Peptides against a protein of PDB entry 8PQO. Designs and how they scored, part 111

Target 1, 252 residues: chain A of PDB entry 8PQO
Amino acid sequence: VLLKEYRVILPVSVDEYQVGQLYSVAEASKNETGGGEGVEVLVNEPYEKDGEKGQYTHKIYHLQSKVPTFVRMLAPEGALNIHEKAWNAYPYCRTVITNEYMKEDFLIKIETWHKPDLGTQENVHKLEPEAWKHVEAVYIDIADRSQVLSKDYKAEEDPAKFKSIKTGRGPLGPNWKQELVNQKDCPYMCAYKLVTVKFKWWGLQNKVENFIHKQERRLFTNFHRQLFCWLDKWVDLTMDDIRRMEEETKRQ

## One batch from the design tools (peptide; made by RFdiffusion4, then SolubleMPNN)

Design b1_p18_6_s4 (from b1_p18_6, 12 letters changed)
Fold by OpenDDE base, seed 3:
Structure b1_p18_6_s4 (fold): chain B 252 residues (1-252), chain A 18 residues (1-18)
Amino acid sequence: as target 1 above (252 residues)
Amino acid sequence: SMELYLLIANLVINTYLA
């Protein structure tokens, strides 16, 4: 088991981020050629548990069409079915990813707290001390080009070049986080993403767990760079606007 | 999300092909 807490600092408020995240997810989805093919939604309902109130979703990702034919033919039953269970109680969110074939031998859990701070809180997920001491804190700087793979880099998604017309935020220089403290008119937040990866196959555990974390970090980095650079597209939207957009998308 | 789906797909593909 490998745990890392990714801390993504953004020059947006917690309330703004809720809209921006939903917009950016939808926009990123539209830009992908693979679309939603192979996604089955089993459950999508409100939930309330232990003071947590939000939306619960259970999706199955059928990856048969996403892998080469020879992989599909050789894959054991259930090996290409990925289950995603998500509890969205913003500003808290939990996602659990499992595989039918691997059962308890495979787990990706992503727990996120969105806080109006600069990533300075320790153990926001309230882990036991023994567990917390094994968690690596990883700061993601969306303005740091060195954290972006060359193949992922787009100039229009570079926070170091982008300036929001609507808000005046950006571009983000090398010391942008420190400068935020002196900018009373610019909100900020941190997404604390505790990622738990379990891959219990002997001899491959460390390799696969580290690989998954590498991909998660890459995903978080690229996504939040997009989110910020798309600020002018979503900052004036409300949650009601997002809901309407989602409903319109379901009808198409 | 689609990004998560792509991540999962890439993980699966790379796991089986690696």
Scores: peptide ipSAE 0.036, ipTM 0.712, DockQ to the pose 0.310
Fold by OpenDDE base, seed 1:
Formats: sequence, structure tokens, C-alpha cells
Structure b1_p18_6_s4 (fold): chain B 252 residues (1-252), chain A 18 residues (1-18)
Amino acid sequence: as target 1 above (252 residues)
Amino acid sequence: SMELYLLIANLVINTYLA
């Protein structure tokens, strides 16, 4: 098992981020070929558990159509079915990813707290001390180009170049986080993303767990760069606007 | 998210082909 807490600081408020995240997820999904194919929604309902209220979703990602024929033919039963269970109680979110074939030997858990700070809170997920001491805190700087793979880099998604017309935020210079403290008119937040990865296969555990973390970091970096650079597209939207957009998309 | 779906798909492909 490998745990890392990714801390993503953004020059947006917690309330803004809720809109921006939903918009950016939808936008990113539209840009991907084969988006939505093979996704089965088993559950989508409100939940209340341990004082937490939100929306629970259970989705199955059927990857059979997404892999080559020879992979489909060789894959064990259930190996190409990915289950995603998500509890969205913003500003807290939890996602659990499992696989039918791997069962208990595979787990990706992503727990996120969105806080109006600069990523300075320790153990925001309230882990036991013994567990917390094994968590690496990883700061993601969306303005740092060195954290972006060349193949992922787009100039239009570079926070160091982007200037929001609607908000005046950006571009983000090398010391933008330090400067943000002195900018009373610019809100800020941190997404504390505790990622737990378990891949219990002898000889492959460390390799796969590290690989998954590398991909998660890459995803978080690229996604939040997009979210910020798309600020002018979503900052004036309300949650009601987002809900309407989602409903309109479901009707198509 | 769709991005996560794609990452998982790639992970599955790479893992089971290794």
C-alpha cells in the first residue's frame, strides 16, 4: 500500500471550485474520444452516513470496447470491469476504485478535502499517527512547467501565461503562492487529495503502485491547470447552471 | 471522471499485458 497526499493550491475559492470542477470534468470528457462508452451507472442517489450528506454514485467502466481484441480474449473474467464508488459531499469527496477480477488485491481510494488555505494543514483527513507518518505530502504547483510532461503541455493551458479577463487573476509567476497572501481580492484554496493505492501482486506491487501515483499526479496537475485556464468559461456559472447543463447533456 | 477512466484503462492494459 502506498499513500500520498497531493496538495493542489489554486487561486479560486472553495465555492468557485465546485463549479469549476464540474465544468472542467464535463469539458474534458467531451474532448475525449469514446467518452461515456462502456459506462454503466448502477446507483446515483443521495446518501447520509456518519453525519456526511451528499450524492453517492456507483459506476462500472466496461473496458472491453476500449482494449484490443487480443486483450479481450486473454483477459480473465471481470478483469476489464472497473467499479467506481463515489461519495460527493462537497467540500469533501471520496472515490473508491476496484476491479472485479483483482478483488481485494486492487484498490485506488481518493479522498479530497477542499479547504480555504494554502495547503498548510497537516493530517486533514485525520489518519492515525502511525498511518500519517507514512504519507508523503506532494505539493502540486500548477504554474510550474517542470511538473508537466512535454507531451501534455499546451500553451493555452499554461497558468504562467493565462490572464483571466473576468477576474484579473493570473498569470501565475514563480512566487504566485507567496504573493497571493498579500492579495486580499484573490481567493485561494487547497485540494487535499489523499490517494491510497493498493496493488497486491507479488513482484509488481511497488512498480504498479508507484505507476498509479505517477498517473494520478499527472492527472491532477493537468486537470487543475485546465480548470484555472478555463476560469473565464465557468466563473460566472452557478451550480444551477451546471445542473441544467448536465440535464441537457443527459437528454441528448 | 473521464480522465480517470482513461488512466484506469491504460493501467489495466499495461498491467495485464505485462
Scores: peptide ipSAE 0.039, ipTM 0.711, DockQ to the pose 0.373
Fold by OpenDDE base, seed 2:
Structure b1_p18_6_s4 (fold): chain B 252 residues (1-252), chain A 18 residues (1-18)
Amino acid sequence: as target 1 above (252 residues)
Amino acid sequence: SMELYLLIANLVINTYLA
């Protein structure tokens, strides 16, 4: 098991982020290979648990059509069926990803708190001290080009070049976080993403767990760079606007 | 495969759609 807490600081408010995240997820989903094809929604319902109120979803991703033929041929039965259970109670979110074949030997859990700070809180997910001491805190700087793979880099999604016309935010220079503290008219937040990865196959555990974390970090980095650079597209939208857009997309 | 792991990673983005 490998745990890392990714801290993504953004020059947006917690309330703004809720809209921006949903917009950017929808937009990114259209642009990526991992589209809605092969997704089965088993459950989509409101939930209440221990004072937490939100939306619960259970989805199955059937990856048979998404992987190369040789992978399909070698994959055991159920290995290409990924279950995603998500509890969305913004500003808290939890996602649990499992696999039918691997059962308890495979787990990806992502727990996110969105806080109006600069990523300074320790153990925001309230882990036991023994568990917390094994968590690596990883700061993602969306303005740092060195954290982006060359193949993922797009100039139009570079926070160091982008300036929001509607808000005046950006571009983000090398010391943007420090400068933000002195800019009282610019909101900021941190997404604290605790990622737990378990891949219990002898001889492959560390390799696969580290690889998954590497991909998660890559995903978080690219996504939040997009979210910021798309600020002018979503900053004036309401949650009702987002809901309408999602419903329209589902009909297509 | 590396492709499969990337697909799994993409599921994380889709979590926030609902």
Scores: peptide ipSAE 0.036, ipTM 0.713, DockQ to the pose 0.060
Fold by OpenDDE base, seed 4:
Structure b1_p18_6_s4 (fold): chain B 252 residues (1-252), chain A 18 residues (1-18)
Amino acid sequence: as target 1 above (252 residues)
Amino acid sequence: SMELYLLIANLVINTYLA
């Protein structure tokens, strides 16, 4: 098992982020060829647990069409079906990813707290001290080009070049986080993403767990760069606007 | 294996895009 807490600081408020996240997910999905293909929604319902109220979703990702033929032919039954269970109680979110074939031997858990701070809180997810001491804290700087793979880099998604016309935020220079503290009118937040990866195959555990973390980090980096650079597209939208956009997308 | 890497990569991408 490998745990890392990714801390993504953004020059947006917690309330703004809720809209921006939903917009950016929808937009990224549209831009991805084959996005949404093979996704089965089993459950989408409100839930209440221990005072936590939110939306619960259970999705199955059928990867049969997205892998090479030889992989499909060799894959055991259920190996290409991935289950995602998500509890969205913003500003808290939890996602659990499992595989039918691997069962208990495979787990990706992503727990996120969105806080109006600069990523300075320790153990936001309230782990036991013994567990917390094994968690690596990883800061993602959306303005740092060195954290972006060359193949993922787009100038229009570069926070170091983008300036929001609607809000005046950006571009984000090398010391943007420090400068943000001195700007009373600019909101900020941190997404604390505790990622737990378990892959219990002898000889492959460390390799696969590290690989998954590398991919998660890449995903978080690219996504939040997009989210910020798309600020002018979503900052004036309401949650009702987002819901309408999602409904329109489902009809197409 | 190459197969495992492809599966994981596709999973990660789809999870946050769908």
Scores: peptide ipSAE 0.035, ipTM 0.693, DockQ to the pose 0.076

Design b1_p18_7_s1 (from b1_p18_7, 12 letters changed)
Fold by OpenDDE base, seed 1:
Structure b1_p18_7_s1 (fold): chain B 252 residues (1-252), chain A 18 residues (1-18)
Amino acid sequence: as target 1 above (252 residues)
Amino acid sequence: SLELYKTLANLILDYYFS
């Protein structure tokens, strides 16, 4: 098991981020080949547990059509079915990813708190001290080009070049986080993303767990760069606007 | 296989943020 807490600082408010995240997710979904093909929604319902209120979703990703034929032919039963259970109680979210074949030997858990700070809170997910001491805190700087793979880099998604016309935010220089503290008119937040990866195959555990973390970090970096650079597209949208966009996307 | 789960992870991650 490998745990890392990714801290993504953004020059947006927690309330703004709710809209921006949903917009950016919807936009990214449109850009993916095959869209929702192979996604089965088993459950989509409100939940209430331990004072947490939100939306619970259970989705199955059927990957049979998304993998090469030889992979499909060699894959054991259930290996290409990925279950995603999500509890969305913004500003808290939890996602649990499992595989039918691997059962308890595979887990990706992503727990996110969105806080109106600069990533300074320790153990925001309230882990036991013994567990917390094994968590690596990883700061993602969306303005740092060195954290972006060359193949992922797009100039239009570069926070160091982008300036929001609507908000005046950006471009983000090397010291943007330090400067933000002194800018009373610019909101900020941190997404604290505790990622737990378990891959219990002898000889491959560390390799796969580290690989998954590497991909998660890459994803978080790229997503939040996009979210910020798309600020002018979503900052004036309401939650009702987002809901309309989601419904339009489902019909396509 | 590692490549299988690499693909699966990428797909899940893409969906999570798509």
Scores: peptide ipSAE 0.036, ipTM 0.710, DockQ to the pose 0.074; fails the geometry check
Fold by OpenDDE base, seed 3:
Structure b1_p18_7_s1 (fold): chain B 252 residues (1-252), chain A 18 residues (1-18)
Amino acid sequence: as target 1 above (252 residues)
Amino acid sequence: SLELYKTLANLILDYYFS
C-alpha cells in the first residue's frame, strides 16, 4: 500500500472551485475522443451517512474497446471492467476504484478535502498517527512548468502565461503563492487529495503503485492547470448554470 | 471522470505491454 497526499493550491475560493471543477470535467470530457464509450452508470443517487450528505455514483468502465484486440482476447474475465464508486459531498469527495478480476488485491482510493487555506493543515483526513507518518505530502504547483510533461504542455493552459480578464488573477509567477498571502482580495484554497493505492501482486506491487501515483499526479496537475486557465469561462457560472448544462448535455 | 478513465486505461495497457 502506498499513500500520498497531494496538495493543490489554487487562487480560487472553495465555492468557486465547485463550479470550476464541474465545468472543467465536462470540458475535458468533450475534448476526448470516444468520451463516454464503455461507461455504464449503475447508480446515481443522493446519500446521507454520518452527517455527510451528497451524491453517490457507481460506474463501470468497460475497457474492452480501449485495448488492442489481442489484449481483449487474452484478458481474464473481469480484468477489463473497472468499478468506480464515488461519494460527492462537496467540499468532501471520496472515490474508490476496484477491478473485478483483481478483487481485494487492487484498490485506488482518492479522498479529497477542499479547504480555504494554503495547504498548511496536517492530517486533514484524520488518519491514525501510525498511518499518517507513512503518508508523503506532495505539493503540486500549477505554475511550475517543470512538473508538466512536454507532451502535455499547452501554452493556452499555462498558468504562468494566463491572465484572467474577469478576475484579474494571474499570471502566476514563481512566487505566486507567497504573493497571494499579501493579496487580500484574491481568494485561495487547497485541495487535499489523499490517494491510497494498493496492488498486492508480488513482484509488481511497488512498480504498479508508484506508476499509479505518477499518473494521478500527472492528472491532478494537468486538470488544475486547465481549471485555472479556464477561469474566465466558468467564474460567472452558478451551480444552477452547471446543472442546466449537465441536463442539456444528457439530452443530446 | 473521463480523465480518470483514460488514466486507468493507460495503466491497464502499460501492465499488458510491460
Scores: peptide ipSAE 0.042, ipTM 0.734, DockQ to the pose 0.343
Fold by OpenDDE base, seed 4:
Structure b1_p18_7_s1 (fold): chain B 252 residues (1-252), chain A 18 residues (1-18)
Amino acid sequence: as target 1 above (252 residues)
Amino acid sequence: SLELYKTLANLILDYYFS
């Protein structure tokens, strides 16, 4: 098991982020080739548990069409079905990813707190001290080009170049986080993303767990760069606007 | 098997934020 807490600082408020995240997810989905294909929604309902109120979703990703033929032919039954269970109680979110074939031997868990701070809180997910001492804190700087793979880099998604016309935010220079403290009119937040990866195959555990973390980090980096650079597209939207957009997308 | 899981991981990640 490998745990890392990714801390993503953004020059947006917690409330703004809720809209921006949903918009950016929807936009990224449109850009994905074959987006939504092979996704089965089993459950999508409100939940209330232990004072937590939100939306619960259970989706199955059928990957048979997304893998090479030889992989599909050799894959055990259930190996290409990925289950995603998500509890969205913004500003808290939890996602659990499992596989039918691997069962308890495979787990990706992503727990996120969105806080109006600069990533300074320790153990925001309230882990036991023994567990917390094994968590690596990883800061993602959306303005740091060195954290972006060359193949993922786009100039229009570079926070170091982007200037929001609507908000005046950006471009983000090397010291942008420190400068935020002095800018009373610019909101900020941190997404604390605790990622737990378990892959219990002897001889491959560390390799696969590290690989998954590398991909998660890559995804978080690219996503939040997009989210910020798309600020002018979503900052004036309401949650009702987002819901309408989602419904319109379902009809297409 | 490793290639399969790499592919799965990438697909899951892409979907989660797509």
Scores: peptide ipSAE 0.037, ipTM 0.704, DockQ to the pose 0.075; fails the geometry check
Fold by OpenDDE base, seed 2:
Structure b1_p18_7_s1 (fold): chain B 252 residues (1-252), chain A 18 residues (1-18)
Amino acid sequence: as target 1 above (252 residues)
Amino acid sequence: SLELYKTLANLILDYYFS
């Protein structure tokens, strides 16, 4: 098991982020070729548990069409079905990813707290002390181009170049995080993303767990760069606007 | 393959943020 807490600081408020996240997910999904294909929604309902209220979703990703033919032919039953269970109680979110074939030997859990701070809270997910000692804190700087793979880099999604017309935020210079505290008119938040990866196969555990973390970090980095650079597209939207957009997308 | 996990991770994360 490999745990890392990714801390993503953004020059947006927690309330703004809720809109921006939903917008950016929808937009990113549109930009991905083959998005939505092979996704089965089993459950989408409100939930209430232990004072947490939100939306619960259970989706199955059928990867049969997304893998090479030889993989599909050799894959055991259930190996290409990924279950995603998500509890969205913003500002808290939890996603659990499992595989039918690997059962207890595979787990990806992503737990996120969105806090109005600069990523300074320790153990925001309230892990046991012994567990917390094994968590690596990883700071993602959306303005740091060195954290972006060349193949992922787009100038229009570079926070170091982008300036919001509507808010005046950006571009984000090398010391943008330190400068936030002096900008009274600029809100800020941190997304604390605790990622737990378990891949219990002898000889492959460390390789696969590290690989998954590498991909998660890459995704978080790219996503939040997009979220910020798309600020002018979503900052004036309401949650009702987002809901309408989601419904329109479902009908297409 | 590692590419499969990459694709899976991309799908999951794209959705998690959606």
Scores: peptide ipSAE 0.039, ipTM 0.720, DockQ to the pose 0.066; fails the geometry check

Design b1_p18_7_s2 (from b1_p18_7, 11 letters changed)
Fold by OpenDDE base, seed 1:
Structure b1_p18_7_s2 (fold): chain B 252 residues (1-252), chain A 18 residues (1-18)
Amino acid sequence: as target 1 above (252 residues)
Amino acid sequence: SMELYKLLANLILEYYFK
């Protein structure tokens, strides 16, 4: 098991991020080949548990159409079905990813707190001290080009080049986080993403767990660069606007 | 997310064939 807490600092408010995240997820999905093909939504309902209220979703990602034919034919039953269970109680969110074949030997858990700070809180997810001491804190700087793979880089999604016309935010220079402290009119937040990866397979555990973390970091970096650079597209939207957009998408 | 979906597909490929 490998745990890392990714801290993504953004020059947006917690309330703004709620809209921006939903918009950016939808937009990013449209930009990907295949769209929502192979995704089955089993459950999408409100939930209330232990004082936590939010939306629960259970999705199955059917990978059969996403892998080569020979893989599909050789894969054990259930190996190409990925279950994603998500509890969205913004500003808290939890996602659990499992596989039918691997059962207890595979787990990706992503727990996120969105806080109006600069990523300075320790153990925001309230882990036991013994567990917390094994968590690596990883700061993601969306303005740092060196954290972006060349193949992922797009100039139109570079926070160091982007300036929001609607908000005046950006571009983000090398010291943008330090400068942000002195900008009273610019909101900021941190997404604390505790990622737990379990891949119990002899000889491959550490390799795969580290690989998954590397890809998660890549995903978080690219996503939040997009979210910021798309600020002018979503900053004036309301949650009601987002809900209408989602409903319209479901009808198509 | 779609990116995560692709990642998981690649992990499956590596797990069984690499």
Scores: peptide ipSAE 0.036, ipTM 0.721, DockQ to the pose 0.459
Fold by OpenDDE base, seed 5:
Structure b1_p18_7_s2 (fold): chain B 252 residues (1-252), chain A 18 residues (1-18)
Amino acid sequence: as target 1 above (252 residues)
Amino acid sequence: SMELYKLLANLILEYYFK
C-alpha cells in the first residue's frame, strides 16, 4: 500500500472550485475521443453516512472497446471492468476504484478535502498517527512548467501565460503562491487529495503502485492547469447553470 | 472521469502486456 497526499493550491475560492471542477470535468470529457462510451451508471442516489451527506454514484467502466483486440481476447473475465464508487459531499469527496478480476488485491482510493487555505494543514483526513507518518505530502504547482510532460503541454492551458479577463487573475509567476497572501481580493484554496493505492501482487506491488501514483499526479496537474486556464468560461456560472448543462448533455 | 478511464485502460495494458 502506498499513500500520498497531493496538495493542489489554486487562486480560486472553495465555492468557485465547485463550479469550476464540474465544468472542467465535463469539458475534458468532451475533448476526449469516444466520449462516455463504455460507462454504465449503476447507482446515483443521495446518501447519509457518519454525519456525511451527499450524492453516491456507482459506475462501471467497460474497457473492452478501449483496448486492442488481442488484449480483449487475452484478458481474464472481469479484468476489463472497473468499478468506481464515489461519495460526493462537497467540500469533501471520496472515490474508490476497484476491478472485478483483482477484487481486494487492487484498490485506488482518492479522498479530497477542499479547504480555503494554502495547503498548510497537516492530516486533514484525520488518519491515525501511525498511518499519517507514512504519507508523503506532494505539492503540485500548476504554474511550474517542469511538472508537465512535453506531450501534455498546451500553451492555452499554461497558467504562467493565462490572464483571466473576468477576474484579473494570472498569469501565475514563479512566486505566485507567496504573493497570493498579500492579494486580499484574490481568493485561494487547496485541494488535499489523499491517494491510497494498493496492488497486492508480490513482485509487482511497488512498481504498479508507484506507476499509478505517477499517473494520478499527472492527471491532477493537467486537470487543474485546465481548470484555472478555463476560469473565464466557468467563473460566472452558478451551480444551477451547471446542473442545467448536465441535464442538457444527458438529453443528447 | 474520462481521463481516469483512459488511465485505467493504459494501466491494464501495461500490466498484462508490457
Scores: peptide ipSAE 0.036, ipTM 0.726, DockQ to the pose 0.392; fails the geometry check
Fold by OpenDDE base, seed 3:
Structure b1_p18_7_s2 (fold): chain B 252 residues (1-252), chain A 18 residues (1-18)
Amino acid sequence: as target 1 above (252 residues)
Amino acid sequence: SMELYKLLANLILEYYFK
């Protein structure tokens, strides 16, 4: 098991982020081929548990059509079916990813707290001390180009180049986080993403777990760079606007 | 999300063929 807490600092408020996240997820999905193909929604309902109230979703990602034919033919039964269970109680969210074939031998859990701070809270997910001492805190700087793979880089998604017309935020220079502290009119938040990766198969555990973390970090980095650079597209939207947009999309 | 879907696909490919 390998745990890392990714801390993503953004020059947006917690309330703004809720809108921006939903918008950016939808927008990113539109940019990918095969949008909803292979995704089965089993459950989408409200839940209430231990004072936590939100939306629960259970999705299955059927990857058979997304892999080469020879992979599909050789893959064990259930190996290409990925289950995603998500509890969205913003500002808290939990996602659990499992695979039918690997069962308990595979787990990706992503637990996120969105806090109006600069990533200074320790153990925000309230792990036991013995567990917390094994968690690596990883800061993601969305303005740091060195954290972005060349193949992922787009100038229009570079926070170091983007200037928001509506808010005046950006571009984010090398010391943007330090400067943010002195900008009382600019909101900020941190997404604390505790990622638990388990891959129990002998001989492959460390390699696969580290690989998954590397990919998660890559995903978080690219996503939040997009989120910020799309600020002018979503900052004036309300949650009601997002809900209406989602309903409209479902009707198409 | 689609990004997650792509990630998962890549993970599966990496696992079986790399």
Scores: peptide ipSAE 0.036, ipTM 0.726, DockQ to the pose 0.359; fails the geometry check
Fold by OpenDDE base, seed 2:
Structure b1_p18_7_s2 (fold): chain B 252 residues (1-252), chain A 18 residues (1-18)
Amino acid sequence: as target 1 above (252 residues)
Amino acid sequence: SMELYKLLANLILEYYFK
């Protein structure tokens, strides 16, 4: 098991982020060929548990059409079916990813707290001390070009170049996080993303777990760069606007 | 999400080629 807590600092409020995240997820999905092909939504309902209220989703990602034919033919039964269970109780979110074939030997868990701070809270997910000492804290700087792979880089998604017309935020210079403290009118937040990766297979555990973390970090970095650079597209939207957009998308 | 597809597809491909 490999645990890392990714801390993503953003010059947006927790409330703004809720809109921005939903918008950016939708936008990113539209840019992908095939859209939601291969996604089966089993459950999508409100939930209330232990004082936590939110939306619960259970999706199956069928990867058969996403891999080469020879991979599909050689894959064990259930290996290409990924289950995603998500509890979205913003500002807290939890996602659990499992595989039918691997069962308990495979787990990706992503737990996120969105806090109005600069990533200074320790153990925000309230892990036991013994578990917390094994968690690596990883700071993602969305303005740091060196954290972005060349193949992922887009100038229009570069926070170091973007200037929000609507908010005046950006561009984000090398010391932008430190400067936020002095900018009373600029909100900020941190997404604390605790990622637990388990791949219990002899000889491959470390390799696969590290690989998954590498991909998650890459995803988080690119996503939040997009989120910020799309600020002017979503900052004036309300949650009701987002809901309407989602409903319209479902009809297509 | 499609991002998840990419991540998982890469994982699967990595498994079969290594």
Scores: peptide ipSAE 0.036, ipTM 0.722, DockQ to the pose 0.383

